# Ledger of designs, part 200: peptides against a protein of PDB entry 4Z5W

Target 1, 305 residues: chain A of PDB entry 4Z5W
Amino acid sequence: IPDVFLELNKLWYFSAQSNLFNGEMPRSLSNSRSISLLSLRNNTLSGQIYLNCSAMTNLTSLDLASNSFSGSIPSNLPNCLRLKTINFAKIKFIAQIPESFKNFQSLTSLSFSNSSIQNISSALEILQHCQNLKTLVLTLNFQKEELPSVPSLQFKNLKVLIIASCQLRGTVPQWLSNSPSLQLLDLSWNQLSGTIPPWLGSLNSLFYLDLSNNTFIGEIPHSLTSLQSLVSKENAVEEPSPDFPFFKKKNTNAGGLQYNQPSSFPPMIDLSYNSLNGSIWPEFGDLRQLHVLNLKNNNLSGNIP

## One batch from the design tools (peptide; made by RFdiffusion4, then SolubleMPNN)

Design b2_p27_4_s2 (from b2_p27_4, 16 letters changed)
Fold by OpenDDE base, seed 4:
Structure b2_p27_4_s2 (fold): chain B 305 residues (1-305), chain A 27 residues (1-27)
Amino acid sequence: as target 1 above (305 residues)
Amino acid sequence: SLADMLKDEEPHYLTSVDPNPVPRTAP
């Protein structure tokens, strides 16, 4: 990318995603006062990520995903006082979340999917201080770590939590009960154990639940049959979606299904590939908004209602 | 029916990046 952005003093949106750009991010771009939306996703950009947050006073969205950047996560990003959305997916950091992110009050959406992030306990302890954090995607990190169950963790405004395919140990963490606005939870493809907690059914906005491919035992909580978001549509607040898309990975060689908004996901309960027992609750039939109920590969018994 | 909701969905998980970005054929 040419170093010409000093002359582009009116440039508020720069999307150069899915090109063949290589080398480092231009210094003039890292110092742009006008830029609000920056997307360089799916390139071959390299070097250390550096942003001059004192200059980049209008930066609201940053998508650098799927690049060859190296080094640490930029600890100065919280100084970008308007920065709301960060997509750092598929950047191999091999790092922990910087402690400076405790001060990241502008942050609303964060992804580190497949970014070699380490220490989930520290990450969650830091990110809980981000009071405006609504979307957190941490898939393909924290390999074989323990998901912290510390009740003091509070994500009050969290709507989307995705921590899939981490081989995480532990249980469904009770601190998630402190997230009453949670709409989407994906903890699939971990090594989570214990029972599915009944308080999940108290998450009135939860329309998408994926706990598949874990080691959960016991009965399906009857409280899941009373998820209000799956009974009625009335509370689908169209909230601002993250400026990055989601992808549903399937086993087939077909590319991931792209979803531009969490609201575009079909309402789903996936509890497949566990060790759940007991019967299927007939009251799942009352969940008129439910599109997918996946209970396969469990130890369930009785009749299908 | 509850049977209509019991879909045989393939094992899946969510990400914020395409796990298999189709290699852009170089133009």
Scores: peptide ipSAE 0.408, ipTM 0.795, DockQ to the pose 0.669
Fold by OpenDDE base, seed 2:
Structure b2_p27_4_s2 (fold): chain B 305 residues (1-305), chain A 27 residues (1-27)
Amino acid sequence: as target 1 above (305 residues)
Amino acid sequence: SLADMLKDEEPHYLTSVDPNPVPRTAP
C-alpha cells in the first residue's frame, strides 16, 4: 500500500479488504488523524502491527483480520480512546492478551478467532475489566485448555460470547449467570462436560444457544422451555453490532454463511452431539420464536412431542 | 409441530474468520 495517507486529512473510511496488498502497513496510515474506520482484512500484509494512538484520535474500528502480521499484540491499543471494534482473526500471534487491555474502556467488540491466542484464564481475567465489552469471539484458540469457572469473573454487559472449536475442558461456567444481557452463546466443538445448568433458562435475552459437540450428560434443563426471548418477540433493541461479520463455519470444506449482525442469526437451541438423556419436553412447543431445535446424536428417549 | 423445528443442521460453529477468502492467487 502506498505511503500517501499524510495528505488525506479528510479520510474518514478506508476499506481495502480482499486485495493482494503485501508488505508493511504504511506509516502515514498508522499516524492518520482523520481515519475512523480502517479495514485491511484478507490481504498479505506483514510485519508488526503498530498504531500511533496519540495521532489516531478518531479511530473507532480496526479490521486487520486474515493477514500475515507477526510479533506481539499491540499493547498500546487501549490508548486509542475511541477504538470500539477490533478484528484480529486469523493473525498468528502465538501470544497472550496484553495486561494493558484491563484499561481498554472504549472496547465494545473483540475478535481473536484463530489467532493462536494462549491462556484463556488470563484472557478472561483481563477482558472482564473492559466494562463496555459486548461481543467477544475467541474461536479456534486455547487448544486443550480448561475453561475457567472462577466465580469472580464478571462480564456485566456481554451480549455475544463465542468460544468454539478450542477443545476446551471443564463445565459451563457459573460466572456467565452474571451476564443477564447475553443474547448469543456458542461453546460448540469443545470437550465440556457435566450437566447443562438450569440457570441458562434465566438468561431472558438468550435467543441463540450452541452447546453442540461436547460431552454434556444428564437431562435437558426444563428452564430452557421458558426462555423469554423465544416465547415472545420482545423488541430486541437493535444494539450496535460489531463492524466485523460472523460466519457459520460448517465442518465440511463448504463455504460458511455470513451474518453481518447478531440479530440476523435464526433463533436456535443446538444441543446435538452430546450424551444427554431423558425426554424432549413438550413445553418446547411454547417457544414460538424458535426456528431451530437440534437434539440429534444424544441418548434421548420417549416420544417426540 | 416440534418435529418441524428438529432440523438436520450440519455440524457447525461460529467464527469471525471468512471461510471464503477471495483467492489470493497472485498471477
Scores: peptide ipSAE 0.426, ipTM 0.809, DockQ to the pose 0.637
Fold by OpenDDE base, seed 1:
Structure b2_p27_4_s2 (fold): chain B 305 residues (1-305), chain A 27 residues (1-27)
Amino acid sequence: as target 1 above (305 residues)
Amino acid sequence: SLADMLKDEEPHYLTSVDPNPVPRTAP
């Protein structure tokens, strides 16, 4: 990318996604006072990510996903006082989340999906201080770590939590009960064990639950048949989605299905590929908004209602 | 019916990056 952005003093939006741009991010771009939305995703940009947050006073959204950036996560990003959305997916950091992110009050949406992030305990301890954090995507990180169950963890405003395919150990953490606005939970493709906790059915905004491909045991909590978001349409609060899309990864060589908003996901309960026992509750029929109930590859018995 | 909701979905998970980005054809 040419270093010509100093003259572009009115540049509010720069999208150069899915190009063949190589080299480092231009210094003029890293110092742009005018830019609000910067998307360079799916390029071959390299070097260390550096942003002059004192200059980039209008920066609200940053998408650098699927680039060849290296080094540490920029610890100065919390100094970008208007920065709401960060997509750092598919950047190989091999790092922990910086302690400075405790001060990241502008942060609403964060993705580190497949970014070689380490230490989930530290990551969650840091990110709980982000009071405006609504969307957190941590898929394909923290390999074989333990999902912390520390009851003091609080994500009060969290709406979308995706920590899939991490091979995480532990149980469904009790601290998620402190997230009453949770709409989407994906903890699939881990090594989570124990029972599915009944308090999940108290998450009245939860319309998408994926606990598939774990080692859960016991019965399906009857409280899941009373998820209010799945009983009635009235609770589909269209909330501001992150500026980055979501993708449903299937085992097929087909491209991921792109979802621009969490509200575009079909309402789903996926408990497949566990060791759940007992019967299917007939009261799942009361979930009139439910589009997908996946219970396959469990130890369930009795009749299908 | 409950049977109509019991779909055979392929194993999946969510991410914020395309797992199979279309190969960028060099222009």
Scores: peptide ipSAE 0.418, ipTM 0.802, DockQ to the pose 0.725
Fold by OpenDDE base, seed 3:
Structure b2_p27_4_s2 (fold): chain B 305 residues (1-305), chain A 27 residues (1-27)
Amino acid sequence: as target 1 above (305 residues)
Amino acid sequence: SLADMLKDEEPHYLTSVDPNPVPRTAP
């Protein structure tokens, strides 16, 4: 990308996604005072990510996903006082989340999906200080680490949590009970064990639950039949979605299904590929908003109601 | 029916990037 953005003093939005751009990010772009939305997703950009947050006072959204950037996660990003959305997916950092992210009060949506992030305990301990954090995507990181169950962790405003395909050990963490606004939880493709906790049914906004491909045991909590968001059409408040899309990866070579908003996901409970036992509760029939109930490949018994 | 909700979905997970981006054919 040529270093010509100094002349573009009114550039508010720059999207150059899915092009063949190579080399480093232009210094004029990293110093843009006018830019609010920057997306360079799915290019071949390289070098270290550097943003002059003192100059980039209008920056609200940053998408650098699927590039060949290297080095550390930029520790100065919390100084970008209006920066709300960050997509750093598929950037191989091989790093921990910077301690400076404790001060990232503008942050609402963060993705590090498949970014070689390490130390999930430190990551969650840091990110809990981001009081405005609503969307957190950490899929394909933390390989074989233990999901921390520390009850002191608090994500009060969290709506979307995705930590899939990490081979994480541990149990469903009790600190999630401190997230009453949680709408979407994906902990699929881990090595999580124990029972599914009954308090998950108290998350009244939870309409999408994926616990598939784990090692859960015991009965399905009856409290899941009383998830209020699945009983009634509460108008899911169209909160501003993250400026990055979600993708449903299937095991087939088919392209990932793109979902632009969390509200576009079909209401789902997926508990498939576990070691759950007992009966299917007939009261799942009361979940009138539920589109998908996947219980396959368990040890369930009795009749299907 | 509850049986109609018991769909055979393929194993899946969520992410924020296309896992299989269409190969950009160089022009």
Scores: peptide ipSAE 0.414, ipTM 0.795, DockQ to the pose 0.690

Design b2_p27_4_s3 (from b2_p27_4, 16 letters changed)
Fold by OpenDDE base, seed 5:
Structure b2_p27_4_s3 (fold): chain B 305 residues (1-305), chain A 27 residues (1-27)
Amino acid sequence: as target 1 above (305 residues)
Amino acid sequence: SIADMLKDEEPHYLTAVDPDEVERKAP
């Protein structure tokens, strides 16, 4: 990318996604005062990510996903006082979340999907301080770590939490009960154990629950039959979706389905590929908004109601 | 019916990146 952005003092939006750009991000771009939306996703950009947040006072969205950037996560990003959305998916940082992210009050949506992020405990301890954080995607990180269950963790405004395919150990963490606005939870493809906690059914906004491919035992909590968002069509306030799409990854050979908004996901309960026992509750029939109930590959018994 | 909701979905998980994004190696 040519280093010509100093002259583009009115550039508000720059998208160069899905090209073949290589080398480093232009210094003039990293110093742009006018840019609000920056996407360089799906290129071959390299080097360290550097943004002059003191200059980039209008930056609101940053998508650098699927690039060959190296080094640390830029610790100065919280100084970008208007920065709301960050997509750093598929950047192989091999790093921890910077401590400075405790101060990242503008942050609303963060993705590190498949970014070789380490230390989930530190990451969650840091990110809980982001009071405006609504969307957190941490899929394919933290390999074989333990999902912290520290009850003091608090994501008050969290709506979307995805921590899939991490081989995480532990149980469904009690601190998720502190997120009453949670709409989408994906903890699939981990090594989570114990029982599915009944308090999940108290998450009145939860319309998408994926706990599939874990080691959960016991009965399906009856409280899941009373998930209010699945009983009645709440007017889901269409909150502004993150400036990055979600993808449903099917097994290795099928293309990812793109979902531009969390509301585009079919209402779902997926508990498949666990060790759950007992019966299917007839009261799942009360979940009139539920599109998908996946209970396959469990130890369930009795009749299908 | 509950039977109608019991769909055989393939094993899946969510991510915020296209899994099919082939590393576009510059030629």
Scores: peptide ipSAE 0.380, ipTM 0.819, DockQ to the pose 0.643
Fold by OpenDDE base, seed 2:
Structure b2_p27_4_s3 (fold): chain B 305 residues (1-305), chain A 27 residues (1-27)
Amino acid sequence: as target 1 above (305 residues)
Amino acid sequence: SIADMLKDEEPHYLTAVDPDEVERKAP
């Protein structure tokens, strides 16, 4: 990419996605005072990520996903006082979240999907201090780590939590009960164990629950039949979606489905591929907004209601 | 009916990156 961005004093949005750009990010772009949205996704950009946050005072969205960047996660990003959304998916960092992210008060949406991030305990301990954090995507990281159950962890404003395909151990963590605004939870394709906790049914905004492909045991909590978001069309306040799309990856070679907003997901309860027992509760029939109930490959018994 | 909600969905998970996004290797 040519180093010509100093002359572009009115550049608000720059998108150069899905090109063949190589080398380092231009220094003039890293110093742009006018840019609000920056996307360089799906290129061959390399070197260390550097942004001059003192110059980039208008930066609100950063998408650098699917590039060949190396080195550490930029510890100075919290100094970008308007930066809300970050997509660093498919950047191979082999790193921990920087301690400086405790001060990242502008952060609303963060993705590190498949970025070789390590130490989930440190990551969650740091990110709980981001009071405006609503969307957190950490899929394909933390391989075989323990999901922390520390009761002091608190994500008050969390709406979307996706930590899938990490081979995580542990149980459904009690600290998630402190996230009453949670709308979407995906903990699928882990090694989570124990029972599904009854307090999950108290998350009145939860319309998408994926606990599939784990090692959960016991009965399905009856409290899931009373999930308020699935009983009534309460006004899902269209909260500002992250500036990055979500993808439903199938385990087959079938193309991923793209979802631009969390509200575009069909209301779902997926508990498939576990060791759950007991009956299917007839009261699942009261969930008038539920589109998908997946209970396959469990030890359930009795009649289908 | 609950039977109509019991869909045979293929095993899946969510991510924030296109699974079909081929890393365009620079030649």
Scores: peptide ipSAE 0.386, ipTM 0.814, DockQ to the pose 0.602
Fold by OpenDDE base, seed 4:
Structure b2_p27_4_s3 (fold): chain B 305 residues (1-305), chain A 27 residues (1-27)
Amino acid sequence: as target 1 above (305 residues)
Amino acid sequence: SIADMLKDEEPHYLTAVDPDEVERKAP
C-alpha cells in the first residue's frame, strides 16, 4: 500500500479487503486524522501493528483480520478515544491482552478469533473494565486453559460471547449471570464439565445457546424452557451489530455461513455431544421462537414429547 | 412439536472470521 494518505484529508472510509497487499501498514495511514473505518482484512500485511491514536482521532472501526502481522497487541489502542470495533482475527500474536485495555471505554466489539491469545484469566479480568463491551469473540485461543469462574467478573453490557474451540476446562462460569443482556453464548468445542447451571434460564435476552461438544453431565435445566426471548418476540431490540461478520463453521462443506448481525442467527439451543441424562422437558414446546433444539449424542432417555 | 425442533444439525461453532478464508498469500 503506498504511503500517500497524508494528502487524503477527507478519507473517512478505507476498505482494501481481500487483496494482495504486502509489507507494513503505511505510516501515513497510521496517522490519518480523517479515517473513521479502516479495513485491511485478508491481505498479507506484516510487521508490528502501530496506530498513532493521537492523530487518528476519528477512528471508530478497525479490521486488520487475516493478515501476517506479528509482535504484541498494540497497547495504545485505548488512546483511540472513538475506537469501537476491533477485528484482529487470524493475526498470530502469541500474546496476552494488554493491561491498558482496562481503560478501553470506547470499545464495543472485539474479535481475536484464532489469534493465538494466551491467558484467558488475565484477558477476562482486563476486558471486564470495558464498560461498553457488547461483543466478545475469542474462538480458537487459550488452548487447554481453565475458564475462570471468579464471581467478581462483570460484563454488564455483554450481548455476544463466543469462546468456542479452545479446549477450555472448568464449568459454566457464574460470572455470566452478571450479564443480563446476553443474547448469544457459544462455549462449544471445549472441555467444560459439571452441570448446566439453572441460572442460564434467567438470561431473558438469550436466544442462542451453544454448549455442544463439551463434557456436561446431569439433567437439562428445566429453566431453559422459560427463556423469555424464546417464548415471545417482543424483546428483540435490534442493537447496532459489530462492523465484522460472524461465521458458523460446519464440518462437511467448504462454506462457513456468514451472519452480518447476531439477530440473523436462528434462535437455537444446542446441547449436543455431551453426557446429559434424564428426559426432554415437554415445556420446550412453549419456546415458540426456538428454531433449533439439538440434543443429539447425549445419554437422554424417555419419550420425545 | 418438539420433534420438529429437533434438527440434525452438523457440529458447528461460531467465529468472527471466515474459516474457509484461505490466507491469500501474495504470490
Scores: peptide ipSAE 0.396, ipTM 0.825, DockQ to the pose 0.625
Fold by OpenDDE base, seed 1:
Structure b2_p27_4_s3 (fold): chain B 305 residues (1-305), chain A 27 residues (1-27)
Amino acid sequence: as target 1 above (305 residues)
Amino acid sequence: SIADMLKDEEPHYLTAVDPDEVERKAP
């Protein structure tokens, strides 16, 4: 990308996604005072990510996903006082989340999908301090680590949590009970064990639950039949979506479905590919807003109600 | 009916990366 952005003092939005740009990010772009939305997604940009946060005072959204950036996650990003959305998906950092992210109060949406992030315990301990964090996507990181169950972890404003396909060990963490605004939870494709906790049915805003492809045992909690968001329409909080889309990845070579907003996901309970036993509760019929109930490949018995 | 909600969905997970986003390697 040519270093011509110094003259573009009115540049509010720059989208150069899905091009063939290579090399480092232009210094004039990294120092842009006018830019609010920066998307360089799906290029071949390389080197370390550097942003002059003292200059980039209008930066609100940063999409650098699917680039060849290397090194550490930029520790100075919390100094970008208006930065709300970060998409660092498919950047191979091989790093931990910087401790400086404890101070990242502007952060609302963070994606590290498939970014070789390490140390989930440290990551969650840091990110719990982000008071405005609503969307957290950590899919394809933390390979074979243990999901921390520390009850002191608090994500009070968390609405979307996706930590799928990490091969994580442990149980459904009790600290999620401290997230009463949680709307979407995906912990699928892990090695999570134990029982599905009954308190999960107390998450009144939870409309999308994926616990599929784990090692859960015991009965399906009856409390899941009383998920308020799935009983009535009145709780469909249209919230501002992250500035990055979500994708449903299927195991088949069939293309991923793009979802621009979390509200675009069909209301779903997926408990498939576990070791759950007992019966299907007839009271799942009370979930009038539920579109998908997937219970396949379990040890369930009795009649389908 | 519960039977109408029991859909045969393929195993899936959510991500914030397009799985079809071919890494446009510079030529």
Scores: peptide ipSAE 0.399, ipTM 0.825, DockQ to the pose 0.622

Design b2_p27_4_s4 (from b2_p27_4, 15 letters changed)
Fold by OpenDDE base, seed 4:
Structure b2_p27_4_s4 (fold): chain B 305 residues (1-305), chain A 27 residues (1-27)
Amino acid sequence: as target 1 above (305 residues)
Amino acid sequence: SLADMLKDEEPHYLTSVNPEPVERKAP
C-alpha cells in the first residue's frame, strides 16, 4: 500500500480487503486524522501493528484480520477514544491481552479468533473493565487452559460471547449469570465438564446456545424450556452489530457460512456430543421461536415427545 | 413438532474470520 494518505484529508472509509497487499501498514495511514473505518482484512501485511491514536481521532472501526502481522498487541489502542470495533482474528500474536485494555471504554466489539492469545484468566480480568463491551470472540485461543469461574467477573453489557475450539477445561462459569443481556453463547469444542447450570435458562435474551462437543454430564436443565427469547419474538432488540462478520465453520463445506449480524443466526440450542442423560423435556415444544434443537450423541433416554 | 426441531446439524462452531478461502453467505 503506498504511503500517500497524508493528502487524503477527507478519507472516512478505507476498505482494501481481500487483496494482495504486502509489506507494512503505511505510516500516513497510521496517522490519518480523517479515517473512521479501516479494513485491511485478508491481505499479507506484515510487521508490527502501530496506530498513532493521538492522530487517528476519528477511528471507530479497525479490521486487520487475516494478515501476517507480528509482535505485540498494540497496547496504545485504548487511547483511540472513538475506537469501538476491533477485528484481529487470524493474526498470530502469541501474546496476552495488554493490561492497558482495562481502560478501553470505547470498545464494543473485539475479536481475537485464532490469534494465538494466551492466558484466558488475565484476558477476562482485563476485558471485564471494558464497560461497553458487547461482542467478544476468542475462538481458537487459550489451548488447554482452564476457563476461569471467578464469580467477581462482570460483563454487564455482553451480548455475544464466543470462545469455541480452545480445548478449555472447567465448568460453565457462574460469572456469565452477571450478563443478563447475553444473546449468543458459543462454548463448543472445549473440554468443559460438570452439569449444564440451570441459571442459563434465566438469560431471557439468549436465543443461540452452543455447548456442543464438550464433556457435560447430568440432565438437560428444565429451565432451558423457559428461555423467553425462544418463547416470544417481542424482545429481539436489533442492536448495532459489530463491523466484522461471523462465520459458522462446518466440516463438509470448503468455507464458513458468513453471518453479518448475530440476529441472522437461527435460534438454536446445541447440546450435541456430550454425556447428557435423562429425557428430552416435552416443554421444548413451547419454544416456538427455536429453529434448531441438537441433542445428538448424548446418553439421553425415553421417548422423543 | 419437537421432532421437526431435532435437526441433524453437522458439528460446527463460530468465528469472526473465514476458516477457509470460500465465503458463503448464509441464506
Scores: peptide ipSAE 0.412, ipTM 0.783, DockQ to the pose 0.396
Fold by OpenDDE base, seed 1:
Structure b2_p27_4_s4 (fold): chain B 305 residues (1-305), chain A 27 residues (1-27)
Amino acid sequence: as target 1 above (305 residues)
Amino acid sequence: SLADMLKDEEPHYLTSVNPEPVERKAP
């Protein structure tokens, strides 16, 4: 990308996604005072990510996903006082989340999907201090680590949590009960064990639950038949609108299906590919807003109601 | 009916990037 952005003093939005741009990010761009939305997703940009947060006072959204950046996660990003959305998906950092992210009060949406992030315990301990964090995507990191169950972890404003396909060990963490605004939970494709906790049914805003492809045992909690968001339409789910899309990856050679908003996901309970036993509760029929109930590949018995 | 909600969906997970085709075995 040419270093011509110094003259673009009115540049509010720069989108150069899905091009063949290579080399480092232009210094004039990393010092832009006018830019609010920066998207360089799906290029071949390299080097370290550096942003002059003291200059970039209008920066609200940063999408650098699917680039060849290297090195550490920029520890100075919390100094970008208006920065709300960060998409760092598919950047190979091989790093931990910086301790400075404890101070990242502007942060609302964060993605590190497939970014070789390490130490999930440290990551969650840091990110719990982000008071405005609503969307957290950590898919394809923390390979074979243990999901911390520390009850002191608090994500009070969390609406979307995706920690899929990490091969994580442990149980469904009790600290998620401290997230009453949770709308979407994906913990699929892990090695999570134990029982599905009944308190999940108390998450009144939860419309999308994916616990598929784990090692859960015991009965399906009856409390899941009373998920308020799935019983009635009247809960206007205030939807988080992150400035980055989501993708549903199927186990096919096809690309992921793109979803621009969490609302675009059909209301779903997926408990498939576990070791759950007992019967299917007839009261799942009361979930009038539920579009998909996937219970396949379990040890369930009795009749389908 | 409950039967209408029981859909045969392929194993899937969510991400924020278009994932390349990765042959993943279900656990």
Scores: peptide ipSAE 0.432, ipTM 0.799, DockQ to the pose 0.315
Fold by OpenDDE base, seed 2:
Structure b2_p27_4_s4 (fold): chain B 305 residues (1-305), chain A 27 residues (1-27)
Amino acid sequence: as target 1 above (305 residues)
Amino acid sequence: SLADMLKDEEPHYLTSVNPEPVERKAP
């Protein structure tokens, strides 16, 4: 990419996605005072990520996903006082979340999906201080770590939590009960154990629950039949979606389905590929907004209602 | 019926990046 961005004093949005750009990010771009949205996703950009947050006073969105960047996660990003959304998916950092992210009060949406992030305990301990954090995507990290169950962890404003395909051990953490605004939870493709906790049915905004491909035991909690978001079309306040899309990855198909907003997901309960027992509750029939109930490959018994 | 909601969905998970190693770069 040519180093000509100093002349572009009115540049608000720069998108150069899915090109063949290589080398480092231009220094003039890293110093742009006018840019609000920066997307360089799906290139071959390399070197260390550097942004001059003192110059980039209008930066609100950063998408650098699917690049060949190396080195550390930029610890100065919390100094970008308007930066809300960050997509660093498929950047091989081999790092922990910086301690400076405790001060990242502008942050609303963060993805490190498949970025070789380590130490989930430190990551969650740091990110709980981001009071405006609504969307957190950490899929394909933390391989074989323990999902922390520390009751002091608190994500008050969390709407979307995705920590799939990490081979995480542990149980469904009690600290998620402190996230009453949670709309989407994906903890699929882990090694989570224990019972599914009844307090999940108290998350009145939860319309998408994926606990599939774990080692859960016991009965399906009856409280899931009373999920308010699945009983009534309450006004899902279209909260501002993250400036990055989501993808549903299927095992057999290389192509993921793209979803631009969390509200575009069909309402779903997926508990498949566990060791759940007991009956299917007839009261799942009261969940008139539910589109998908997946209970396959469990130890369930009785009649299908 | 509850039976109509019991879909044979393939095993899946969510992410924020295309699972394909190369988004179809325009040639």
Scores: peptide ipSAE 0.408, ipTM 0.785, DockQ to the pose 0.689
Fold by OpenDDE base, seed 5:
Structure b2_p27_4_s4 (fold): chain B 305 residues (1-305), chain A 27 residues (1-27)
Amino acid sequence: as target 1 above (305 residues)
Amino acid sequence: SLADMLKDEEPHYLTSVNPEPVERKAP
């Protein structure tokens, strides 16, 4: 990418995604006063990520996903006072989330999916201070760590939480009950154990629940048959979606299905590939908004209602 | 019917990036 962005003093949006750009991000781009939306996703860019937040006063969205960037997560990003959305997926940092992110009050959407992030306890302890954080994607990190169950963790405004494919140990964490606005929860492809907690059915906005491919035991909590978002069409407040798409990975050999908004996901309960027992509750029939109920590969018994 | 909702979905998870096909290295 040429180092000409100093002359582009009116550049508000720059998208150069899915190209063959290599080398480092231009210094003039890292110092752009005008840029609001920056996407360099799916390139071969390398080096350290550096942004002059003192200069980049208009930066609201940053997508650098699927690049060959290295080094630490830029600790100065909280100084970008308007920065709301960050997509750093598939950047191999091999790092912890910076302590400075405790001050990241502008942050609304964060993805580190498959970014070799370490220390989930520290990550969650830091990110709970981001009061405006609504979307958090941490898939394919924290390999074989323990999902912290510390009840003091509070994500009050969290709507989308995805921590899939981490091989995480532990149980469904009680601190998620402090997230009453949670709409989408994916904890699939972990090593989570214990029972599915009944308080999940109290998350009135929860329309997408994936707990598949874990080691959960016991019965399906009857409270899941009363998930209010699946009983009635709540007017899903069209909150501004993150400036990055989601992908549903179905199989190892297929491309992910792209979903531009969380509301584009079919309402789903997936509890498949666990060790759940007991019956299928007939009251799942009351979930008139439910599109997918996946209970396969469990120890369930009785009749299908 | 509840039976119509019991779909045999393939194992899946969510991410913010298109997952590359993991070449199963043949064992």
Scores: peptide ipSAE 0.409, ipTM 0.785, DockQ to the pose 0.353

